# Peptides against a protein of PDB entry 4GXB, part 120

Target 1, 277 residues: chain A of PDB entry 4GXB
Amino acid sequence: VPTEEVSLEVLLSNGQKVLVNVLTSDQTEDVLEAVAAKLDLPDDLIGYFSLFLVREKEDGAFSFVRKLQEFELPYVSVTSLRSQEYKIVLRKSYWDSAYDDDVMENRVGLNLLYAQTVSDIERGWILVTKEQHRQLKSLQEKVSKKEFLRLAQTLRHYGYLRFDACVADFPEKDCPVVVSAGNSELSLQLRLPGQQLREGSFRVTRMRCWRVTSSVPLPSGSTSSPGRGRGEVRLELAFEYLMSKDRLQWVTITSPQAIMMSICLQSMVDELMVKKS

## One batch from the design tools (peptide; made by RFdiffusion4, then SolubleMPNN)

Design b2_p20_5_s1 (from b2_p20_5, 7 letters changed)
Fold by OpenDDE base, seed 4:
Structure b2_p20_5_s1 (fold): chain B 277 residues (1-277), chain A 20 residues (1-20)
Amino acid sequence: as target 1 above (277 residues)
Amino acid sequence: LSFSWEELANRVNIPLQVLF
């Protein structure tokens, strides 16, 4: 692609637009630095954030597609899709909430975490009781960002990434599930007919291995997945999980976000390895 | 795309017992 100066739109989690002037040849880090500069985020905090490719849904919610890799050209990555639904989003890219302390010390970092957390609560990514919601709303009205975050850090699924509803073969075949990644786990939420909401926790430390596969359904194969036409690429994340002592079982998630799920798993593993070293 | 703890352990020269 010829090197040209372009205006690139990067969104915050709340949909706030950040316009940056970059080169088409700028790599992910270059664009991230440009965004940081535009926001007045200090250089030492840049590493706590990443750029993500997302699909904006009709309701304005984001379906995370993947993290932009270092070698990518964000302008090319987003424009090559030739759909206005695809956006670049800035989000924090660590899992341990302890790192929030470093980010919150800076005004801009605080604002970014606050905006993200508000959005995650509004989208139902963070699970909140009625009383907690009342408290959060009060703090939001007071614009008490630090207190808001401190309360939010105690909430269920704080820091998790929630995926679109998908299908798993656990606990039974073709089970509709909502997957969330965070705290070194995949959380699978499901509601079976006549049952209460259940959550299965799959800790990454008990995953022996995982894989992402892509396949094209055979014309004779009935895709039980709503909305997938014949011949549409099917993505699956499969992981081998230690269910009990000496008992490994494969769990397979069928989702267009299988790649993003695998990125989350790898990222969680990487963070754990840093802590163990 | 795939991941294996065994592969990682080998890559970083760490015993599997430390990873699990």
Scores: peptide ipSAE 0.086, ipTM 0.694, DockQ to the pose 0.060
Fold by OpenDDE base, seed 1:
Structure b2_p20_5_s1 (fold): chain B 277 residues (1-277), chain A 20 residues (1-20)
Amino acid sequence: as target 1 above (277 residues)
Amino acid sequence: LSFSWEELANRVNIPLQVLF
């Protein structure tokens, strides 16, 4: 692609648009720096955020596709898809809420975390009770961003990335699940017929390995669900999990976001390694 | 365990261009 100056739109988690002038040849870090500069985010806080490729749904929700890598050209990565549904999103890219303390020291960092957290609550990524919701709303009305975040940090699935509803082979074959990644785990939420909501927690420290695979469904004469066109690649994330002492079991998640899930797993492992060093 | 996009593409047998 020839090097040209372009206007690139980057979205925050809440859908706020940040327009930056960049070169088509600017790499992910260059674009991230441009976004940071536009927001007046200090350079020392840039590393706490990443750019993500997402698909915007009809309801405005984001389906995360992948994290943009260092060598990528964000303008090219998003425009090459030739669909307006694909967006670039800025989001925090660490998992441990302890790092919020560093980010919250800066006004812009605080605002970014606040906006993201509000959005995550509104989208149901962070789970709240009725009473907690009331408390959060009160703090929001007072614009007490630090207090809001401190309360939010105590909530279930704070800092998690929630994926679109998908299918797993656990605890039963073809079980509809909602997967969330955060706090060094994959959380699988499911409701079996006539049962209460259940959650399976899969800690990354108990995963021996994981892999992403692709398959093409064979034309089985059965009515393909109307939404999957003939020949659509099926992505799966499989991980081998230590269920108990000396008992390994494979768990397979079938999802178009299998790649993003694997990126999350790797990112969580990397963060754990940094903490141990 | 770290992976590159190239490694990932190879694992899933998807052309890298599809990921970008």
Scores: peptide ipSAE 0.014, ipTM 0.476, DockQ to the pose 0.068; fails the geometry check
Fold by OpenDDE base, seed 2:
Structure b2_p20_5_s1 (fold): chain B 277 residues (1-277), chain A 20 residues (1-20)
Amino acid sequence: as target 1 above (277 residues)
Amino acid sequence: LSFSWEELANRVNIPLQVLF
């Protein structure tokens, strides 16, 4: 692509649009810096955020496709998809809520975390009781962003990224699940017929290994599920999990977001390694 | 895309028991 100046739209978690003028040849970090500059986010806080490629669903929710890598050209990455559904989103890119303290020291950082957290609650990514929701709403009405975040940090799945409903082979074959990544784990939520909501927690430190695989379903005449085109690539994330002492078991998640899940896992590992080093 | 704690342990020269 020829190097040209272009206007690029980057969304915040709440859907707020940030327009930046960048070059088509600008890499992810260049675009991130441009967004930071537009928001007046200090340079020392840029590293706490990343750009993500997402697909905006009809309801306005974001389906995370992947994190944009350092070598990528965000303009090219998003425009090459030739669909207005694909967006670039700015989101925090760390997992340990302790890092919120660093980000919250700055007004812009605080605002970004607040907006993200509000959005995550509204979208049901962060799980709240009725009472907690009332408390959060009260704090939101008061625009007490710090207190809001402090309360939110205590909530279930704070800082998690929620994926679209998918399928896993755990606890049973072909179980419909909602996967969330955060706090160095994958949370698998499921509701079996006649049962209460269950959650399986899979800590990354107990995943001996994982892999993403892709397969093209052979057009076998019978599995015309009408909604998945006969040629769609099936992505799976499989991880070998230490269920108990000396008991490893493979768990497989079938999801179009398997790549994003693996990116989350790797990011969690990387963060843990930074803490151990 | 794949990951192994064993591979990581080897790469960073840390015993697997510390990582996993």
Scores: peptide ipSAE 0.327, ipTM 0.861, DockQ to the pose 0.062; fails the geometry check
Fold by OpenDDE base, seed 5:
Structure b2_p20_5_s1 (fold): chain B 277 residues (1-277), chain A 20 residues (1-20)
Amino acid sequence: as target 1 above (277 residues)
Amino acid sequence: LSFSWEELANRVNIPLQVLF
């Protein structure tokens, strides 16, 4: 793509649009800096955020595709997909809520975290009881952003990334699950027939290894599952998990977001390594 | 895309016992 000045739209978690003038040749960090400048986010806080490629669903929800890498050209990356469903989203890129303290010290950082958290609650990514929801709404009405965040930090799945419904082979084959990544784990929520909602927690520190694989389904003459178009690549995330002492078991998640899941796993590992250093 | 704790541990000189 020839180098030219373009207007690029970057969305916040709440769907707020940030328009930045960038070059088509600007890399991810350049675009991130432009977004930060537009928002008046201090340079020292830029590192707490990343740009993500997402697919906007019909309901306006975001399906995270991947984190944009440093070498990428965000304008090219999003436009090359030739679909307006794909968007670039700014989101915090750390897992430990302790880092919120650094970000919250700045008004813009506080606003970004607040907007993201409100959105995550509204989308059901953060799990809240009725009472907690009432408390959060009260704080929101008072525009008490710091107190709102402090309460939110105590909630289940705060800071998690929630994926679209998918399938896993655990605890049984072809189990419908909702996967969330956060707090150094993959949380698998499922409801088996006749059973209560269950959550399986898979800590990254107990994953000996993981891999993403892709396959092309053979044209089975049987009725295409209503959601898979002809020729859709099947992505799987498989991890070998320490179920108990000296007992490793493979768990496989079949999801179009398997790549994003693996990025989350790696990111959680990286953060853990930083904390241990 | 793949990850192994063994490979990472070796790369960063951390005993596996500390990771698991």
Scores: peptide ipSAE 0.199, ipTM 0.775, DockQ to the pose 0.060

Design b2_p20_5_s2 (from b2_p20_5, 7 letters changed)
Fold by OpenDDE base, seed 2:
Structure b2_p20_5_s2 (fold): chain B 277 residues (1-277), chain A 20 residues (1-20)
Amino acid sequence: as target 1 above (277 residues)
Amino acid sequence: LEFSWEELANRVNTPLTVLE
């Protein structure tokens, strides 16, 4: 692709559009810096955010595809897909809420976290009780962003990334689940027939290993997933989990977002390593 | 894409203790 100046649209979590003028040859960091400059985010806070490739669903929700890598060209990465459904989204890229303190010190950082958190609550990514929801709405009405975030930080699945409904082989084969990544874990929410909602927690520190695999289903196989056409690539995230002392068990999640899940896992590991160093 | 704690431990030359 020839080097040209282009206008690139980057979305915030709430769907707000940020237009930046960049070169088609600009790498992810260059684009991120351009977005930061446009938002007046200081340079020392840029590292707390990343650019993500997402697919915008019909309801306006974002399905995260992957984090853009450093060597990528965001303009090319998004436009090469030749679908307007694909967007670039700016989101915080750390897991420990302690880092919120650094980001919240800046007005722009505060606004970004606030917008993201509001969106995550509205999307049901952060789980709230009725009473908590009332409190959050009150704070939102008062535009008390700091207090809103402080309350939100105490909520279940704060800072988690919620994935689209998918399938896992745990606790039973072909079990419909909703996976969320955060707090150094994968949370699997499921409702078995006639049972209450259950949540399984898989801590990354108890995962001996994980892998992403891709396969093409055989045409004769019953496409169990109603939305996948015949011949679509099936992605799976498999991890070997320490269920108990000296008991390892493989868990496999079948999801188009398996790559994104693995990116989250790696990111959580990286953050843990930074904290230990 | 594959990850193992063992491989990481070898790279960083620190035993990855399963943080319980």
Scores: peptide ipSAE 0.270, ipTM 0.797, DockQ to the pose 0.059
Fold by OpenDDE base, seed 4:
Structure b2_p20_5_s2 (fold): chain B 277 residues (1-277), chain A 20 residues (1-20)
Amino acid sequence: as target 1 above (277 residues)
Amino acid sequence: LEFSWEELANRVNTPLTVLE
């Protein structure tokens, strides 16, 4: 793509549009810096955020495709897909809520976290009780962003990314599951026929390894999985998990978001390594 | 810019030391 000046739209989690003038040749960090400048986010806080490629669903929700890599050209990455449903989103890129303290010290950082958190709650990524929801709404009405975040930080799945419904081979083959990534774990929520909602927690620290595979499914006569047509490339995330002492078991998640899941896992590991250093 | 899912997958395929 020839180097040209373009107007690039970057969305916040709540759908707020940030327009930046960049070059088509600008890499991810360049675009991120441009967005930060547009928002008046200090340079020292840029590292707490990343740009993500997402697919906007019909209901306006975002399905995270992947984190934009450093070498990528965001303009090219998004436009090459030739679909308006794909967007670039700015989101925080750390897991430990303790880092919120650093970001919240700045007005712009606070606003970003607030907007993201509100959106995550509205989308059901953060799980809330009725009472908690009432409290959050009250704080939102008062525009008490700090207090809102402090309360939100205590909520279940705060800081998690929720993925689209997919399939896993755990606890049994072809189980419909909803995967969420956060707090150094993958949370698998499932409801088997006639059973209550179950949640499996897979801590990254107990994952010996993981891999992402791409394959073409063989004709099985089975109905296509939601979001996957017949003959489509199937992505799988498989991880070997320490279920108990000296007992390793492979768990495989079949999802178009397998790449994103793996990115989350790696990011969690990286963050944990930083903490342990 | 050409992007490969397989390339990315390879990069994120990670062996880990079990920490607990």
Scores: peptide ipSAE 0.042, ipTM 0.631, DockQ to the pose 0.072
Fold by OpenDDE base, seed 3:
Structure b2_p20_5_s2 (fold): chain B 277 residues (1-277), chain A 20 residues (1-20)
Amino acid sequence: as target 1 above (277 residues)
Amino acid sequence: LEFSWEELANRVNTPLTVLE
């Protein structure tokens, strides 16, 4: 792609548009710096955020595809898909809520976390009770962003990334599940026939290994996932999990977002390693 | 894409049992 100056749109979690003038040859960090400058985010806080490739759904929700890597050219990465549904999103890229304290010290950082958190609550990524929702709305009306975040930090699945509904082979084959990643775990929400909603927690520290595989289903072969066309590539995330002492079991998640799930797992591991160093 | 705690443990010179 020829080097040209272009206007690139980057979205916040709430759908707010940030327009930046960049070169088509600018790498991910260059674009991120441009976005930070546009928002007046200090340089020392840039590292707490990343750019993500997402698919915008009809309802405005984001389906995360992957994190943009350092060597990538965001303009090329998004435009090469030749679909307007693909967007670049700025989001915080750490898991431990303790890092919120660093980000919240700055007005712009505070605003970014606030906007993301509001959006995550509105989209049901963060789980709230009726009473908690009332309290959050009250704080929102008062525009008390710090207090809002402090309350939000106590909520279930705060800081989690929620994926589209998919299928797992646990606890039984072809079980519909909703996967969320956060707090060094994958949370699998599911409802078995005649049972209440259940949540399975799979801690990354108990995953001996994981892999992403791709396959093309045969027309007469394995059942295709609902919503997938004939001959579409099937992605799976499989991890070997320590269920109990000396008992390992493979769990497989079939999802178009298997790559993104693996990216989340890797980033959780990376963060844990940083904390232990 | 593949990840192994064992491989990581070896790279960072940390016993796997400590990571679990």
Scores: peptide ipSAE 0.298, ipTM 0.782, DockQ to the pose 0.061
Fold by OpenDDE base, seed 1:
Structure b2_p20_5_s2 (fold): chain B 277 residues (1-277), chain A 20 residues (1-20)
Amino acid sequence: as target 1 above (277 residues)
Amino acid sequence: LEFSWEELANRVNTPLTVLE
């Protein structure tokens, strides 16, 4: 692609649009810096955020496709898909809420975390009780962003990324589940007929290994997956989990977001390694 | 895409422990 100046739209988690003028040849970090500059985010806080490729759903929700890599050209990555559904989103890219303290020290950082958290609550990514919701609304009315975040940090699935409904072979084959990634784990939520909501917590530290695979389903007379056409590639994330002492079990998640899930897992590992160093 | 704790542990020359 020839190098030229272009206007690129980057969205925040809440859908706020940030327009930046960049070169088509600008790499991910260059674009990220441009976004930071536009927002007046200090340079030392840029590393706490990343650019993600997402697919915007009809309801405005974001389905995360993948994190943009360092070598990528965000403009090319998004435009090459030739669909208005694909967007670039800025989001925090760390898991440990302790890092919020660093980001919250800056006004812009605070605003970004606040906006993201509000959005995550509204989207149901962060789970809240009725009473907690009341408390959050009160703080929101007071525009007490720091206090809002402090309360939010205590909530279930704070800092998690929620994926689209998919299928897993746990606890049963072809079980519909909702997967969320955060706090060094994958949370699998499911509700079987006649049963209460169940959650399986799979800590990354107990995953011996994981892999992403792709397959082409054989022509079957019945399209089992809604919205998937014949011949579409099926992605799976499989991980071998230490269920108990000396007991390993494979768990397989079938999802178009399998790649994104693996990226999350790797990111969690990386963060843990930093803490250990 | 593939990951292994054993491979990582070997690469960084640090044993990995299950925290939970």
Scores: peptide ipSAE 0.333, ipTM 0.846, DockQ to the pose 0.058

Design b2_p20_5_s3 (from b2_p20_5, 6 letters changed)
Fold by OpenDDE base, seed 4:
Structure b2_p20_5_s3 (fold): chain B 277 residues (1-277), chain A 20 residues (1-20)
Amino acid sequence: as target 1 above (277 residues)
Amino acid sequence: LEFSWEELANRVNTGLEVLE
């Protein structure tokens, strides 16, 4: 793509549009800096956020495809898909809520976290009780952003990224599951026929390894899952998990978002390693 | 810019030992 100045749209989690003038040749960090400048986010807070490629669903929700890599050209990455449903989204890129304290010290940072959190709650990524919802709405009406976030930080799946419904081979083969990543774990929610909702927690600290594979589905194994077209490449995330002492078991998740899941895993591990150092 | 899903997948694959 020839180098030229373009107007690039970057969305916040709530769908707010941030238009930045960038070069088509600008890399991810350049675009991120441009967005930060547009929002008046201080330089020292830029590192708490990343740009993500997402697919906007019909209901306006975002299906996260992947984090934009440093070498990428966001303009090219998004436009090459030749679909208006693909967007670039700014989102916080850390997991430990303790880092919110750093971000919240700045007005812009606070606003970003607030907007993201509101959106996550509205989309059901953060799980709330009726009473909690009432409290959150009250705080939202008062525009008490700090208090809102403090309450939100205590909620189930705060800071998690929720994926589209997919399939896992745990606890049984071909189990429909909803996967969420956060707090150094993958949470698998499932409801087997005639059973209550179950949640499996897979802590990254107990994952010996994981891998992403791509394959062509066999006719007998092709499940028509929403979002997968016929003949679409099947992506799987497999991780070897320490189920008990000296007992490792492979768990495989079949999802178009397998890459994004692996990115989350790596990111969580990286963050944990930083904390241990 | 050309992007490879396989390349990315390979980058995120890990054989780390259990941290616990």
Scores: peptide ipSAE 0.026, ipTM 0.588, DockQ to the pose 0.073; fails the geometry check
Fold by OpenDDE base, seed 1:
Structure b2_p20_5_s3 (fold): chain B 277 residues (1-277), chain A 20 residues (1-20)
Amino acid sequence: as target 1 above (277 residues)
Amino acid sequence: LEFSWEELANRVNTGLEVLE
């Protein structure tokens, strides 16, 4: 692609549009810096955020596809897909809520975290009770962003990334689940017929290994995964988990977001390594 | 293709090594 100046749209978690003028040849960090400059985010806080490729669903929700890599050209990465449903989103890219303290010290950082958190609550990514919701609304009405975040930090799945409904072979084969990644774990939520909501927590520290595989179902006798056409590529994330002492079990998640899940796992591991260093 | 899965794979592999 020839080097040209272009206007690139980057969305915040709440759908707010940030327009930046960049070169088609600008790499991910260059675009991120441009977005930061547009928002007046200090340079020392840029590292707490990343650019993500997402697919915007009909209801306006974001399905995260992957994190943009350092070598990528965001303009090319998004436009090459030739679909308006694909967007670039700015989101915080750390898991430990302790890092919120660093970001919240700055007005712009505070606003970004606040907007993201409000959006995540509205999307149902962060789980809230009726009473908690009332408290959050009260704080929102007062525009008390710091207090809002402090309360939000105590909520279930704060800081988690929620994926689209998919299928896992745990606890049963072909079990519909909702996967969320955060706090060094994958949370698998499911509700079987006649049963209460169940959650399986899989800590990354108990994963011996994981892998992403791609396969094409055979036309004959293929179990049609919901929402996938005949001959479509099927992505799976499989991880070997230490269920108990000396007992390893493979868990497989079938999802078009398997790659994004693996990215989350890697990033959580990376963060843990940083904390241990 | 601009995006290289090899780089991602390398990062994932590194993570796996740490967990093993």
Scores: peptide ipSAE 0.016, ipTM 0.537, DockQ to the pose 0.058; fails the geometry check
Fold by OpenDDE base, seed 5:
Structure b2_p20_5_s3 (fold): chain B 277 residues (1-277), chain A 20 residues (1-20)
Amino acid sequence: as target 1 above (277 residues)
Amino acid sequence: LEFSWEELANRVNTGLEVLE
């Protein structure tokens, strides 16, 4: 791709548009720096954020596809998909809420975290009770961003990424689940027939290994899974989990976001390793 | 290649060895 100056749109979690002038040859970090400069985010806080490739759904929600890698060219990465539904999103890229303290000391960082958190709550990524929701709304009305975040940090699935509804083979085959990644775990929410909502927690520390596989479904005449067109690649995330002492079991999640899930797992592991150092 | 899935996949598949 020839090197040219282009206008690139980067979205915040709340859909706010940040337009930056970059070169088509600018790498992910270059674009991230440009976005930071546009937002007046200080250099020392840039590392707490990353650029993500997402697909904007019809309802405006973001389906995370993957994190942009260091040597990628964000302009090329997003435009090569030849679909306007794909966007680049800026989001915090750490898991431990303790790092919020570093970010929220800065006004711009605070605003970014606040906007992201509000969006995550509105989208149902962060789980809230009615009372908690009332409290959050009150704080939002008062524009008390710090207090809002402090309360939000105590909420279930704060800091998690929520994925689109998908299928797992646990606890039963072809079980519809909603997967969320955060706090060094994959949370699988499911409701079996006649049962209450259940959450399975799979801690990364109890995963022996994981892998992503892709397959092309054979034209099986019968059960076209709803929404899968002919020739769509099936992605699966499989992990071997220590269910109990000396008992390993494979769990497989079938999802178009399997790659993103694996990225989250690796990222959580990386962060844990940093903490242990 | 600007994006290396293979490298990422390798990291994902082997990353847990450190956690044992």
Scores: peptide ipSAE 0.020, ipTM 0.580, DockQ to the pose 0.080; fails the geometry check
Fold by OpenDDE base, seed 3:
Structure b2_p20_5_s3 (fold): chain B 277 residues (1-277), chain A 20 residues (1-20)
Amino acid sequence: as target 1 above (277 residues)
Amino acid sequence: LEFSWEELANRVNTGLEVLE
C-alpha cells in the first residue's frame, strides 16, 4: 500500500470516536501514540492500553476479533477486511485491577477507565445486583468517577472480556456457553436443562496447554456450528485442564473468537510472568 | 506489509512451554 496520510477512526469502549491523522504505513504503536496524543494521555500511560480489531454488531456491541500486533499497520488491517462493521477499539490491556491505581492518577486515564467500565456494565460484561446497580447509577449521576471505579472493582467479572455465545464440550457435549476471560481464568457460564445458571472457572495456572485449531466441515458429514454457515471454517480452542490431582481433561470451546481467547490466555500468562519476575 | 500469524504462533508456543 502506498504511503499516504489518512484519517483513521479509533473507538473507545463506549463507542466514542477518536479521529487521528496517520500514515497508512504507521505501525500499531505509532497509531496508539497518535490516539494518546489526541486524548492528551501521557506517554507513561500508553503501555496500559492496546488497540483491538473488533466487529461492531447491530446493537452497537463489540465482538473482539484480535489484538493488533506491534508489526501490523492498523489502517491496512481494518480496511483490508472491506467491511464497515470492523473497527479499531482502544481498551485497557492489563488484567490486574491493581494497575488501575496507576492509570487513575491521571485525569485522562481515569476518564478512559470510567468510560470503559460504564460500557462494560451497560453491556452486561460486569455482573451487578439490583442494589449495586442503584449505587452505581447514583455515583454516575454525581459524576464521581473514582468512587464509581472503586465500587466497580469489587463487582463480579470486573476487568473481564466477554465473548459471544458459543459452544463447549464441557460439562456435556455441545453445551451452549458464554465465555469470559479475566483474573487469570476463563469463566464458562451455562444453563443445563432444568438447572440453575452455572459457572465453570478454569484458571490459566491449571492449564497444562492450549491450542487453536481450524477445520472445514464437510457439507454432508458434520453438524454445523451454531451461528456458522455450512462450509465455514470452524475454530476451536482446546485446553488441557488439571481437574484434580493427577487428573487432566481436555476442554474444547468452539467459537469464531477462539483466536482472541488464546490471545487473552497468553496475555494473562505474560502478566503473571511479569509479576513473578 | 501484511499481517503474519507467525509471531502469534510463536507467542502461543512460548506460553505453552512455560506452562509445561
Scores: peptide ipSAE 0.023, ipTM 0.592, DockQ to the pose 0.056

